Peptides against a protein of PDB entry 8BZL. Designs and how they scored, part 45

Target 1, 228 residues: chain A of PDB entry 8BZL
Amino acid sequence: SYDRAITVFSPDGHLFQVEYAQEAVKKGSTAVGVRGRDIVVLGVEKKSVAKLQDERTVRKICALDDNVCMAFAGLTADARIVINRARVECQSHRLTVEDPVTVEYITRYIASLKQRYTQSNGRRPFGISALIVGFDFDGTPRLYQTDPSGTYHAWKANAIGRGAKSVREFLEKNYTDEAIETDDLTIKLVIKALLEVVQSGGKNIELAVMRRDQSLKILNPEEIEKYV
Target 2, 242 residues: chain B of PDB entry 8BZL
Amino acid sequence: SRRYDSRTTIFSPEGRLYQVEYAMEAIGHAGTCLGILANDGVLLAAERRNIHKLLDEVFFSEKIYKLNEDMACSVAGITSDANVLTNELRLIAQRYLLQYQEPIPCEQLVTALCDIKQAYTQFGGKRPFGVSLLYIGWDKHYGFQLYQSDPSGNYGGWKATCIGNNSAAAVSMLKQDYKEGEMTLKSALALAIKVLNKTMDVSKLSAEKVEIATLTRENGKTVIRVLKQKEVEQLIKKHEEE

## One batch from the design tools (peptide; aimed at target 2 R16 E21 N154)

Design b1_p15_8_s1 (made by RFdiffusion4, then SolubleMPNN; from b1_p15_8, 5 letters changed)
Fold by OpenDDE base, seed 5:
Structure b1_p15_8_s1 (fold): chain B 228 residues (1-228), chain C 242 residues (1-242), chain A 15 residues (1-15)
Amino acid sequence: as target 1 above (228 residues)
Amino acid sequence: as target 2 above (242 residues)
Amino acid sequence: MYDYYDGVVENYDPP
């Protein structure tokens, strides 16, 4: 059967391995990204870490550079590969161009990497979608999303993972200029969006914020509860 | 011949990597390995299944491997795969030492191997490694550490964990008895014996069937020690008396 | 069972 082969076209024009990779993404924990006026916010559903597991080693949100962060849904091991490649590219860009990458640039890089893995013989697609947020050098906040196929688009707000549909529906209804008027309101919007799919409140949410000219900040549970 | 190159771990229609899951299933049938982090050290305890009298008395640890001066690991799964991975770990550690003139941080070594494992789940002509590993180590960044990795290339840090046969039951017991912040190496050893006694498919736990290694710091140096059979016997006896 | 998607051990809390 064509679906058991390396990524090839089916007779009806489907790339089954890409579609199946998208299904893998849907099994991942939910991630949400929102672009505010002068802030970008990433939120991730925390799956219950085993009592004896070290939380330090479980990270769903990571920095790619000082001005770019990424959240992902899907295969964690796959994500690590993508993250590492992206980090190297960010550093390379700084060395060669003497400026940080734009959020669009690094997104395009990640997207192209993913696309190559859909077309290369003997490789399966990456089983991840990513939300990439950050600031361009001109101070413009950006949010991009990419999927296993290598497609990417710019968003005001978006969600990926198992609860993405519900979160997106919430964002479509509630994302307004008024809702993102302040940094605090933007953060609150993300939390509210995640609460559509996350049970037990702020304890099960990981939240990261990047403000203009500031580094990535991971909020602690106490800080999150302030917005609840 | 070309057909073998096309054998790749691929996604199922449901987005699952069955070859990875099957590898994990294979590990579930392997001998039990435990890791416990204490305040003053970290230990590995592993079931020894190959008790052949004809094995030359050089009790080489069957399941516990020294990686460098600051790290050791235990393995559950396919022995041949384990040998390849442990060798790779040693090579990675040595290369790092040569390049940076300092020991590789524990998590970096684990991650490096996990990237290799991941590659074997993504690239054609390769199968997942049928091995899970427990890593114990010390570095200047995080002190004593315990990690677990699986065939998918995922890893995590742990205070206590188990891989192999009856791992779920073992983990449950560890959760019940592990006292966060109060675990001494002595208490960890006792806990290891307790858990192994309940999870191993043996009527009575014997020192011949258990390998234990401890990693401690003495005078600013890491000391990795495999317990002697007599020491293990004493631990078992103490457990039986409680 | 270990969840290779999220890298989290699903605590099968016994019901």
Scores: peptide ipSAE 0.195, ipTM 0.725, DockQ to the pose 0.324
OpenDDE base, seeds 1, 2, 3, 4: peptide ipSAE 0.166, 0.181, 0.030, 0.179; ipTM 0.720, 0.749, 0.513, 0.744; seeds 3, 4 fail the geometry check

Design b1_p15_8_s2 (made by RFdiffusion4, then SolubleMPNN; from b1_p15_8, 7 letters changed)
Fold by OpenDDE base, seed 3:
Structure b1_p15_8_s2 (fold): chain B 228 residues (1-228), chain C 242 residues (1-242), chain A 15 residues (1-15)
Amino acid sequence: as target 1 above (228 residues)
Amino acid sequence: as target 2 above (242 residues)
Amino acid sequence: MYDTYDGVAENYDPP
């Protein structure tokens, strides 16, 4: 009998498939998000890419829309599904409502999608957590986090993946109004946070920056080294 | 026994729906939520456990949700399930308003959601929602109202009740101290603090760990207000002095 | 453990 991956309650009230999906997230490379005053920053740990693998194909940071980007930890294949669905929703919203999505809106959409996969027949939970950052139309920077259960919250700063605990501890100590007073300081904070868990310095970090009224920018290694 | 644990919600040989029971067990791990009906209003008091320094400013209460101008709810259980259900409540209320050009009666909104919950216990390939809700509201038919619903889709009206962690103990305390017909909103608030202080597994009750909302009528309009932290502190202080 | 439940104690990893 093929154990149909049905998410069911245990006698003690646990959803084991959701918990196991969370374990899958913990196996993922670390991602960090920080909201500054007029900037949002995502940083991810670069996995050692096999010599023959195209580095361009392993992106853990992606744009969902012009004003929203996402980093994830966990199963890459699962992430693709979520990203594609989110992109379609962003475009649909622009067409039907004639405005870009708010960061909260698209986060809620993703969260709802994840939740459905915890309650649908023949579906397993998504093995991903996501950090979603961007700007609302009023220019407010936003950071949200989602987990496999479909839970989501707004954050000043957060981390997901294998090194998330250490990174969060660092952010709890170092995230202050002074630490995010400028765009550069905010970027430095993200880099320093990642360096708590990433070996070999800036070469193993991917960083994305979105400033107010600007497009998503992926920093090159040389630009990252300037902040180290 | 395990066979009935892992399948879609089906009856055991003994006639039990184990998945529903297990969903209720999940709710027992959630923070405590109280509801108290008074003569001049109704309140929700909820334990706030998610206190993290890196959380963004919560514009909306974490555990108390405004559903429409006349109703609010609190949730105990799986947060993601709660978000789905609270969104559905809002949609149902809005659809009714659009169709009938008047607010949905409180009990009708509760019943509509309960039907959805029940369906998730009956249809194949679905698990029960791991969420109980307390509803507070006002309508022209019954005035101030308090309802409770559980994962089975069952609901009931209450004068005072509790869901989540230590709910049984809380209900017992409410039964002892609730004065039928004489409950003011002020006395209800005091009672809520008293019960939370005893039922929360915390050495000292702090305002940062408690959310309170009141629903009142002013000048023929419903007013839903979330108490400020300072107001909650004052209530706690008053209780400690008694 | 991710906070899948409302009211999970502070000792659990933030959601």
Scores: peptide ipSAE 0.016, ipTM 0.524, DockQ to the pose 0.037
OpenDDE base, seeds 1, 2, 4, 5: peptide ipSAE 0.052, 0.044, 0.066, 0.053; ipTM 0.628, 0.633, 0.635, 0.635; seeds 1, 2, 4, 5 fail the geometry check

Design b1_p15_8_s3 (made by RFdiffusion4, then SolubleMPNN; from b1_p15_8, 7 letters changed)
Fold by OpenDDE base, seed 5:
Structure b1_p15_8_s3 (fold): chain B 228 residues (1-228), chain C 242 residues (1-242), chain A 15 residues (1-15)
Amino acid sequence: as target 1 above (228 residues)
Amino acid sequence: as target 2 above (242 residues)
Amino acid sequence: MYDYYNGVPENYDPP
């Protein structure tokens, strides 16, 4: 029967579909997020684009609103659904509340969406984790992470995807107040973190920065090489 | 293991969606479809497998469908699924036109369908569509465009690509012969014939087994044209002479 | 293996 609940508890209390979705995430490209003092930075492992593929159609970092952006690890098609829903919510919030969403608010929205897909009959979990960064209206930089289960937490720095463990270990050792003292140092920290798992230097890194009161900026390869 | 691949699309313990992979496998057995982007146009070339003498002389495009005035697509996979998706594409395009009084951007149409495909991989009681599509189009934003989408709901833009039978070999050939920035529609047509000649499971390429459509701009209007059999014959003949 | 993450079929091996 197709009307069966897809995500159910095992006898030992596991939600296997959620766990398996997490396994899917672990196979995704590595993404890293770092909260600086007045900057948030996202970095993603750039997989080589096929020779005849249009690079513009391959994006791993996207804006949800003017003050919020997201990187993800996992199923790209799933991510597109989440991104679209989040964008709609951001716009709706602006219309109804007359203020942009807080980073926590939109993260919670995304998390709730994911959670519903772990409990709704006839739905499988989203196979994605996300790093959500941005600025609250008061100018506070924020970084959140969410996973297929719908859990979310605030972070100073975090990583998701296949190289997440190594990147996190690096960040745990190297994330200090001194390391994020300036925007440039923060960017450098992200690049160094990604280089733990990415070979061939800056050519294989996609990097995005959002500074206070500025729009999302995707750095070009030349700009990235400046920090290497 | 069978419980993860036999029914509703769910994750395997390894994080795979086997029903999507099986749909991809089905597409691999379909007739070859090629897309090539040129500087002055874009083309689709598709293998025609349904050659029956009793088919009414109305040259039905078996695999190439006009979507609107600015876009066409070719399909590889389950015919019935393809019909549903092509119809949906047309509906989406028309609804957009009615709502916004302008043609839908190419990538937006592709994305809209891909969201539907994705849904069929996530919701219970549904199976993935056993169809990959190549899209050709023109819009004011990006000009001539070529896209590929698959059962997962993923898509990408391409300079040249192939779906269906022997697609890997075709792509390899395209990589070798495609000249970025220098590709004319004429050269693209020649390349399409070359690739099809080598990748189709036929002893000799014939015009009756090949469908070709071109999308160009003339006087500020998009022109989608399916090549006549005689034109295809000429292309084949020219290839044989080289 | 099909790439669910980048949307590239197996036949499209990156260079």
Scores: peptide ipSAE 0.120, ipTM 0.651, DockQ to the pose 0.332
OpenDDE base, seeds 1, 2, 3, 4: peptide ipSAE 0.090, 0.154, 0.036, 0.054; ipTM 0.726, 0.654, 0.704, 0.731; seed 2 fails the geometry check

Design b1_p15_8_s4 (made by RFdiffusion4, then SolubleMPNN; from b1_p15_8, 5 letters changed)
Fold by OpenDDE base, seed 4:
Parts: sequence; structure tokens; C-alpha cells
Structure b1_p15_8_s4 (fold): chain B 228 residues (1-228), chain C 242 residues (1-242), chain A 15 residues (1-15)
Amino acid sequence: as target 1 above (228 residues)
Amino acid sequence: as target 2 above (242 residues)
Amino acid sequence: MYDYYDGVAEHYDPP
């Protein structure tokens, strides 16, 4: 029946709908995450918002909890569903366990959610990858990535979306202990990485910073330009 | 490519949801709907295509729906789908009011519906809704608001926007003439008429072919009003004299 | 029309 979204194995062992969902991710705007020593930074390529569009409603970086934030690439509507469920889980965890989630915990939750949508009959995979950053209770900065398959891994730095390959290549060359020695250098690294694929400087970059024991801060364009 | 065109909720090899794109294409053929945000109010203007003399005088706008005391919407696309979604909006708003004893925030209502739309793009046995919506509203958090949503479940806030037939041209005109921070409801109404006059595929704009609703605040209460035909005629006349 | 990937209206006239 053509009516059922079915993720099935091909004869050669491929899950095509998962692979195609990964292609959907590549059509999304680029997102970058970097773990510093005492800072985590997310950067996103800001597509030009229509002149009459309210920028408030265009969010590519969002908080999941006070200690965790997420950037995504791919289908925005799909991302909203994942974000909402993650937020609920974060709150539930606080109520039941009386501690905030670890970054790994919430990543695993999101990954499991995605995986279920690859195995359930009548559901298509989520067309999103996510970079999840934050601090564990012990103050350790963390960066995780998830993809449409439900896989997840911890990273020092990573990128997702249309320009991810170029950005990752840049990070592989430039991510050093010296490059993340300070918070400012870490921020600068993210900006430089994004500039590999983003034209016109700071106006087309959204940047979020989370420091230990601090809330998520979204930098304004003027603040970003100081690092360019 | 053709094999994926007919399937409702699967990705193409290129990572596209063709059924969503086709739904959006279908909306492009629907009647034009405009929304404009002003400092002192917000308005919807919609093309009325079905002028059948035998239609019982629909006391209420065919394309503009009151959702609650603080919100209204207009729809471009499949009428039956629109009816389902507008009913759902009303139910969501009512449930919220009952639960929290306060009206639902505008964006929250929009988001709730968008999650439903998204679900119809992800779950098997469902097709995307063939509708885009414009939402106007007021709440204590953000004041007057204008939103647009599409079949994918995406939405955004706007100062002015258009959906349906010739929407691109309308948006271009709105970009040229919309003055941020200086827009009054009166000027917004004039702008709406101007844009509709140029974008509607009619020889002459007439009041019978246009529905306009305004949302204002009076004495701390939201007032949603559909303009009378005579009022619309006056707006058209004024435009023709300029 | 919204780009269903990025949620941004496609009608951006680049400056």
C-alpha cells in the first residue's frame, strides 16, 4: 500500500528512507558546534529572513533546558517535534530524579526517539540532525550529534547541514588545544568555521554561547562582528 | 522521481517531501489572502471567488474564521481541509481556556496546529493538508500579531504577508509600501486594497469579491470585525481616486 | 512560500 511510510531494508541491506532523510539534512542550513574548555558554542548559518518576516519566530538554536541547548539541520517542522519532546523529558527528569539531565542522557533520549521512527510502520524518519551541547552537573562541557537513524556520538567539534563537509574539514585542521584555550578563541573558531560557507560575515551567522553555570546567551550581530 | 511523487509521507532520494511541495503548489492556485500588521490593529483581506446568487448570505466570511475572542484566521487552499483545521484551532483554544482560565497565547495556538500539520507529513496513511493559513490575534505577551503557516507545519510571524494566487507579487508590493513603525490600521487597509487591486485576476476590484476583517483593541477588549460591503466599497473608491 | 527545511520564506530578495 502506497499509503504507508515504511522504512524497509533493501536487498543489499540499506534503509533508504533513513539515507534519504540524511539527504534532507544536507539541504538544511549549516550548523556548527564546538566544545571548549569551559564553554560550548553553537553557530548556525542564518538564511536571510524576508524583510517583513518577524525574526523572533525563526529560531535555529533553542534551549532544551537550562543546561542544554540544541541546533539542528533539516526539516524545521520535524525539529520542533523533537525539541518539544526533549523539553518535556528534561522537565520530567528534574521532577523524577531531582537533577537536571546530563547532555548524554537527553541525547540518548532524542536518538531513541529517532530510531523508533525508523522502525515503526506508518512513520517516516525524522529529517533532522542535531548538535546538542551543554554542561553536566559536574560542570563538564559536552557536545553530541544525532542523525536521522538515531545514532549519536560525542564530539569535540562537528558540523551538520549543507556546508558541513567544508566546515568539518576546517575544524579538523584548526581545532587544537591552543585554538580553544580561551572562551574568546573558541568563539572565534566557530565563526571562522562558519565563514567557510557563509558569505557576508556576521550578519548571516547566529551564535549561541553557554558557559559553565551560565544560561544560554545568543550573541547579537554587533558582538559577532567583534570576533570577525 | 515519479515513484515518490505519488507517495504521501516518504522522502525522495534527494531528501524532498514531494507531497508537501505539491500541496504548496495547489495553494498557489487558491484565492489570495493578505495579512497586515499595524500599530493599532491587524487585518486580513481575502479574495472571494464564489459569488453565487443562490448562496445563502453567509453572515460570516467564507474565508475568514473567528477562532476565539482574540484570534481569527484566513485560509488559502482546499476548503474542506480548512474547515477541519479551523475547527481544530477552536477546540485547542477552548481546551486551553478551560484548563488555564485564560486565553491561549497566539503563537501557542499556531504552533499546536502546525504540529498537527507536521504529523500529517510524517505518519503513514495521511496526506498533507492542502492549506496555508494566516492568523491574526492579540495577546498580552506580544500584542497584535500576524502569523503564516503552510502544509509542512512551518510557521512564521510577519508584519505583512500573502498566501494563495499571485502571492509572490503581493509580497513584493508589500515590501515596497509597508512602512515599519508607521503603519496604522487605516493605512494598512489602504495598502491591502492597493495590493489586491493589482494581484487579483479581475478586471475591476469590487467589494463583493473581497472580504476584510480587522482585529483591534477597544477598552481592553479585542474586537474582531468583518467590514461591511459598503465600507469596502469606500476603501476601493478612495484608492481609485488616488 | 516557506522553505520547509529552514522555515524561511523563499521570497528573499538578496540585497
Scores: peptide ipSAE 0.229, ipTM 0.751, DockQ to the pose 0.272
OpenDDE base, seeds 1, 2, 3, 5: peptide ipSAE 0.190, 0.025, 0.193, 0.188; ipTM 0.742, 0.530, 0.734, 0.741; seed 2 fails the geometry check

## One batch from the design tools (peptide; aimed at target 2 S152)

Design b1_p16_1 (made by RFdiffusion4)
Pose (drawn by RFdiffusion4):
Structure b1_p16_1 (pose): chain A 225 residues (1-47, 50-199, 201-228), chain B 238 residues (1-200, 205-242), chain P 16 residues (1-16); non-standard residues A62 YCM
Amino acid sequence: SYDRAITVFSPDGHLFQVEYAQEAVKKGSTAVGVRGRDIVVLGVEKKAKLQDERTVRKICALDDNVCMAFAGLTADARIVINRARVECQSHRLTVEDPVTVEYITRYIASLKQRYTQSNGRRPFGISALIVGFDFDGTPRLYQTDPSGTYHAWKANAIGRGAKSVREFLEKNYTDEAIETDDLTIKLVIKALLEVVQGGKNIELAVMRRDQSLKILNPEEIEKYV
Amino acid sequence: SRRYDSRTTIFSPEGRLYQVEYAMEAIGHAGTCLGILANDGVLLAAERRNIHKLLDEVFFSEKIYKLNEDMACSVAGITSDANVLTNELRLIAQRYLLQYQEPIPCEQLVTALCDIKQAYTQFGGKRPFGVSLLYIGWDKHYGFQLYQSDPSGNYGGWKATCIGNNSAAAVSMLKQDYKEGEMTLKSALALAIKVLNKTMLSAEKVEIATLTRENGKTVIRVLKQKEVEQLIKKHEEE
Amino acid sequence: MLTYNEFAEKKAEEEE
């Protein structure tokens, strides 16, 4: 089989294929995640008439208690999502507990890292925001990128214009903003309206403590706008 | 040998996949192919690129392929690659029927093939398939459906879409004329002739298939030349 | 990455 080293070091210690994978993420639609007190919210920018909205969604459930949003190559994302879904079931089988948000994040990050050091393969061209709750009810938000690095965040953005949205969230992520569920959803819509020039072209989802993923209707989003 | 390896599965500096993009270029030079969803069925309209006089026409169709009892598809791009992929689609549909004893839902069949196409872009060092496919079908979950896939493995559901030559012009005509939720098969057939009339008119130059439900059973039929010649006459009056 | 329809639209514009 094909064994060519694709990800290699360059002078100065750069891994060019990873950096190029990060460029693919920037070409992706904006995704925003906010961790609230008892709620986590994901929002994504949408790119069209005659298209079935159900089939092209950026927000996916990995397990009953964990879901994710992504930016970058949509085909690579389907592969990573299905790999994570299979791992969530393997964990329930072996430990008899649902996966922690951290556990599945670590798994997705290590999968991505392996694709930066394996022969015959290019890196995954996606970043992911992963949200959910732990056994003790603690809300979580993690980010993964193509290098395999992962971190926890109070709020974050990935994809096109993520730097601008991040700077908005830094100034606006306060206790007042995450005091209630309505204000937590509102902060995500405001963060997206910063780069979407729009309001009717946004998808949003909410996850509450042990209540599973709820995707908001267009009519419910119009009320906030 | 590193010297002769064209490295088909790497990123460009901008995060692009050049072989995928070049494959999409090849599809844009293929015969026009479009699909339209309606309340009582789905249809595929395709430009025949085999319009030579000395051809025999031995099959019931040239560009439209039955995948299983409830599904059909059409292709744009490299014909040989399309043969490999359509054979694989039939195998996936039969593997699902064997396992679950029920027909494969349409989206599950598209996802399964797209995973194969995505793998060719990430590992193996091989050129990708130069094929875009339109899928039409019916399942107990979502009823009548239309899907499109491209060489990278991406797919989407559409009420109407077009692939191949002059597809941008065709998508424009569909946005203007397609009445969302009010289309019947007869009106969708009229719109298909209208779209092919601009982007290309003769019955020998076109191929039309319809998918409908009759007595709880799916019917996939290629329209005879007589029915196509009558549809062409009905439009010229407009 | 652009979808096929987005890609075809871009080429049509370039031809103009």

Design b1_p16_1_s1 (made by RFdiffusion4, then SolubleMPNN; from b1_p16_1, 6 letters changed)
Fold by OpenDDE base, seed 1:
Structure b1_p16_1_s1 (fold): chain B 228 residues (1-228), chain C 242 residues (1-242), chain A 16 residues (1-16)
Amino acid sequence: as target 1 above (228 residues)
Amino acid sequence: as target 2 above (242 residues)
Amino acid sequence: MLSYEEFAAEKAKEKE
């Protein structure tokens, strides 16, 4: 029955489908984002890719545009839908406004999309949270987080997924101006944060870096090990 | 019957819309928002619940939104729903300005949104918005105004009102202390602090947990100002000394 | 339909 797929309020005022979607996120692989001075960094826990899976197909960090990238926690299939729509919007914005999206703009777009899926009949919430990082046209680094409800906020640093609590606790203690004084220190901060929950060191971490006026760079395992 | 609980557009045998009631229940658990109309201005006061060290400095109020040059609102309920509605309010206001070359009257903006809210209670496949709003504004027709709207699409003008957690107690206090015709913005601010101090589930009221915005007229222009933390601290201190 | 105020008032009475 379509009634089961509808996000409705409980008698005590809860949206169970949204809460359950949040639980799906909590079961996802951990992702962390940190805003530095002139850098944004995303780190994601690598699941042990089954021997023989093409590593190219398991990317948890995706570019939305040249100036924006996203990591997610939760349902991969749901994430694909969001990513594709966001990419289309980024391109549309470039065509219509003749400027790239701001990180806030695309975050709001994604948030609005998620919210609509919490209120539309026959649709369930997206089972994903996302960390969205990038640079505005003025060169300001930004980090945003969205959840299944469509809520979004700007962050200095944040984490999502199964290890998010531990990672956030680490970041709350260790995120200082000194800790992000350089690009390298910022990268190290992300790695150290992920190592709170990821076993076996840098081999199980995917790391993406975006510097001011530079394209997204995904670090290889060897590059990651240099920071550890 | 559970059948009426899950459908948004069906009346119960008793004539109740359960989904709207449940939305209102959700709002009852949200942070407290107050609105007070004064002779020389109008204010919103809201509880801040989300204080995280890692939040980027939000220059804008968490719960108070500027809608246009003459209006602001405060929200209680689901944040994502609130964002959608506040964006819609801004769009409505801008469209009106473009069409008529004058700012939208306050009540018309409120009504336009209320029609949207109502539609989400009547059309199949929609759930109510889990949001109540307080609106403050100025227009040339009625001067300073305060409105409240709920998930049903109902709205009303108020001299003072409250939404969110402990709203009933707050309203009772406002009824007791509100002096009709003699309310200055200064007195309204003091009253807001007094009510929040009693209604917020905190041991001690702090400036970090309270957001206040005022709407005044200066030199024929509307001024919407969010009070600085230091100003709120002073208000709290004054209250504690009394 | 009950206004928010009316709803809140009724709920307050139920909790007493």
Scores: peptide ipSAE 0.136, ipTM 0.522, DockQ to the pose 0.230
OpenDDE base, seeds 2, 3, 4, 5: peptide ipSAE 0.031, 0.028, 0.007, 0.026; ipTM 0.515, 0.532, 0.692, 0.516

Design b1_p16_1_s2 (made by RFdiffusion4, then SolubleMPNN; from b1_p16_1, 6 letters changed)
Fold by OpenDDE base, seed 2:
Structure b1_p16_1_s2 (fold): chain B 228 residues (1-228), chain C 242 residues (1-242), chain A 16 residues (1-16)
Amino acid sequence: as target 1 above (228 residues)
Amino acid sequence: as target 2 above (242 residues)
Amino acid sequence: MLSYEEFAAEKAKEAE
């Protein structure tokens, strides 16, 4: 029984377990990423935190390294596994190569991990998509997206989760060079994009920014309200 | 028969590997890729389906990958599987170069990957790769070469071939128009546009939806070039005037 | 086991 393949092709050439994992992502809270000129911004819809739940434990934006952070949509437990593996790889790379990972490198690592789980016996696909942002050593801001299949691409802006379609439509219309001319404008763009699908304004948004040679900064609700 | 559809790749009572066939079915829904061998070069032409406004223009080629200085490939099928296989091809080529201090022969690189593909059809707990590849290359043994490989790990050399959507129709057109021994790279490019125009599910062929790469020899060095959009537009225009 | 070419040929016949 342990030797049974979980992810197999259907007669019509579909990998149902991968497609179903993508459906799990669509049920997840919305996340958005935008690459500015000298800034990367992640925004995530806050789930109604149970009144007694510690807000620290529900963070959907996490650092992978000093120069890379990730937001995800889908299964939180699956995300923890991916995040932990990615963090170990980032540290290993710094020790072995003596340089931080590029955003593309760590994205490719995560993508490869996900792909293996679509082709390994006794393993199901990861039920997560991720937005991975950061800065390369040369100071270039990067945004990547990966899905349950292990596919990844570079983006100027993108969204994942239940409200992704509406957010993407907004970004397609509003992402211009003028809209990202400054850090503040870039942050405003992300907030406006999330407000297309998030009810009750800035209180239900988690927002993180990373600037060149700076660590991940999570904005507090008061800071977010200044941009609304 | 359904019992063999939902398990690891095993033989049916009829001797069929259904998971391999289903992988090939998946490839049939992928964008069209063409390869044409000429006397003075080889080319790949691939359909570009994913045009998103918010994509970062870091990748000039979505479906065509440089493997080393002497080889490139195009892929039809599952993108994530393609990324794994193209990375493996690059690693194999680099390891060979390091070990032998010369570039890997084209067929040996293709065979090495095909052995991996085959293993994924034979060993328990693995599914076939849902991808077919076209390889173009040059080596000192056989000169310009074009290969095709499928999920089974089978491969073959070709003068012209097609994978992906409407591949059967494309191959038929190639058989009719390919002139053995007389094919120039210029003629091959024209043929590629002609075939793509008929096989792509688009009313009008546009340069935005087509990627073309050529492999040539200049001054004893292999040159792999992705055509610019303007060059592809000119090829399309020329075809429309014909 | 069918090659891709053989598979494609069979599918073409089914469409006809």
Scores: peptide ipSAE 0.040, ipTM 0.515, DockQ to the pose 0.250
OpenDDE base, seeds 1, 3, 4, 5: peptide ipSAE 0.010, 0.032, 0.009, 0.011; ipTM 0.528, 0.623, 0.701, 0.599; seed 1 fails the geometry check

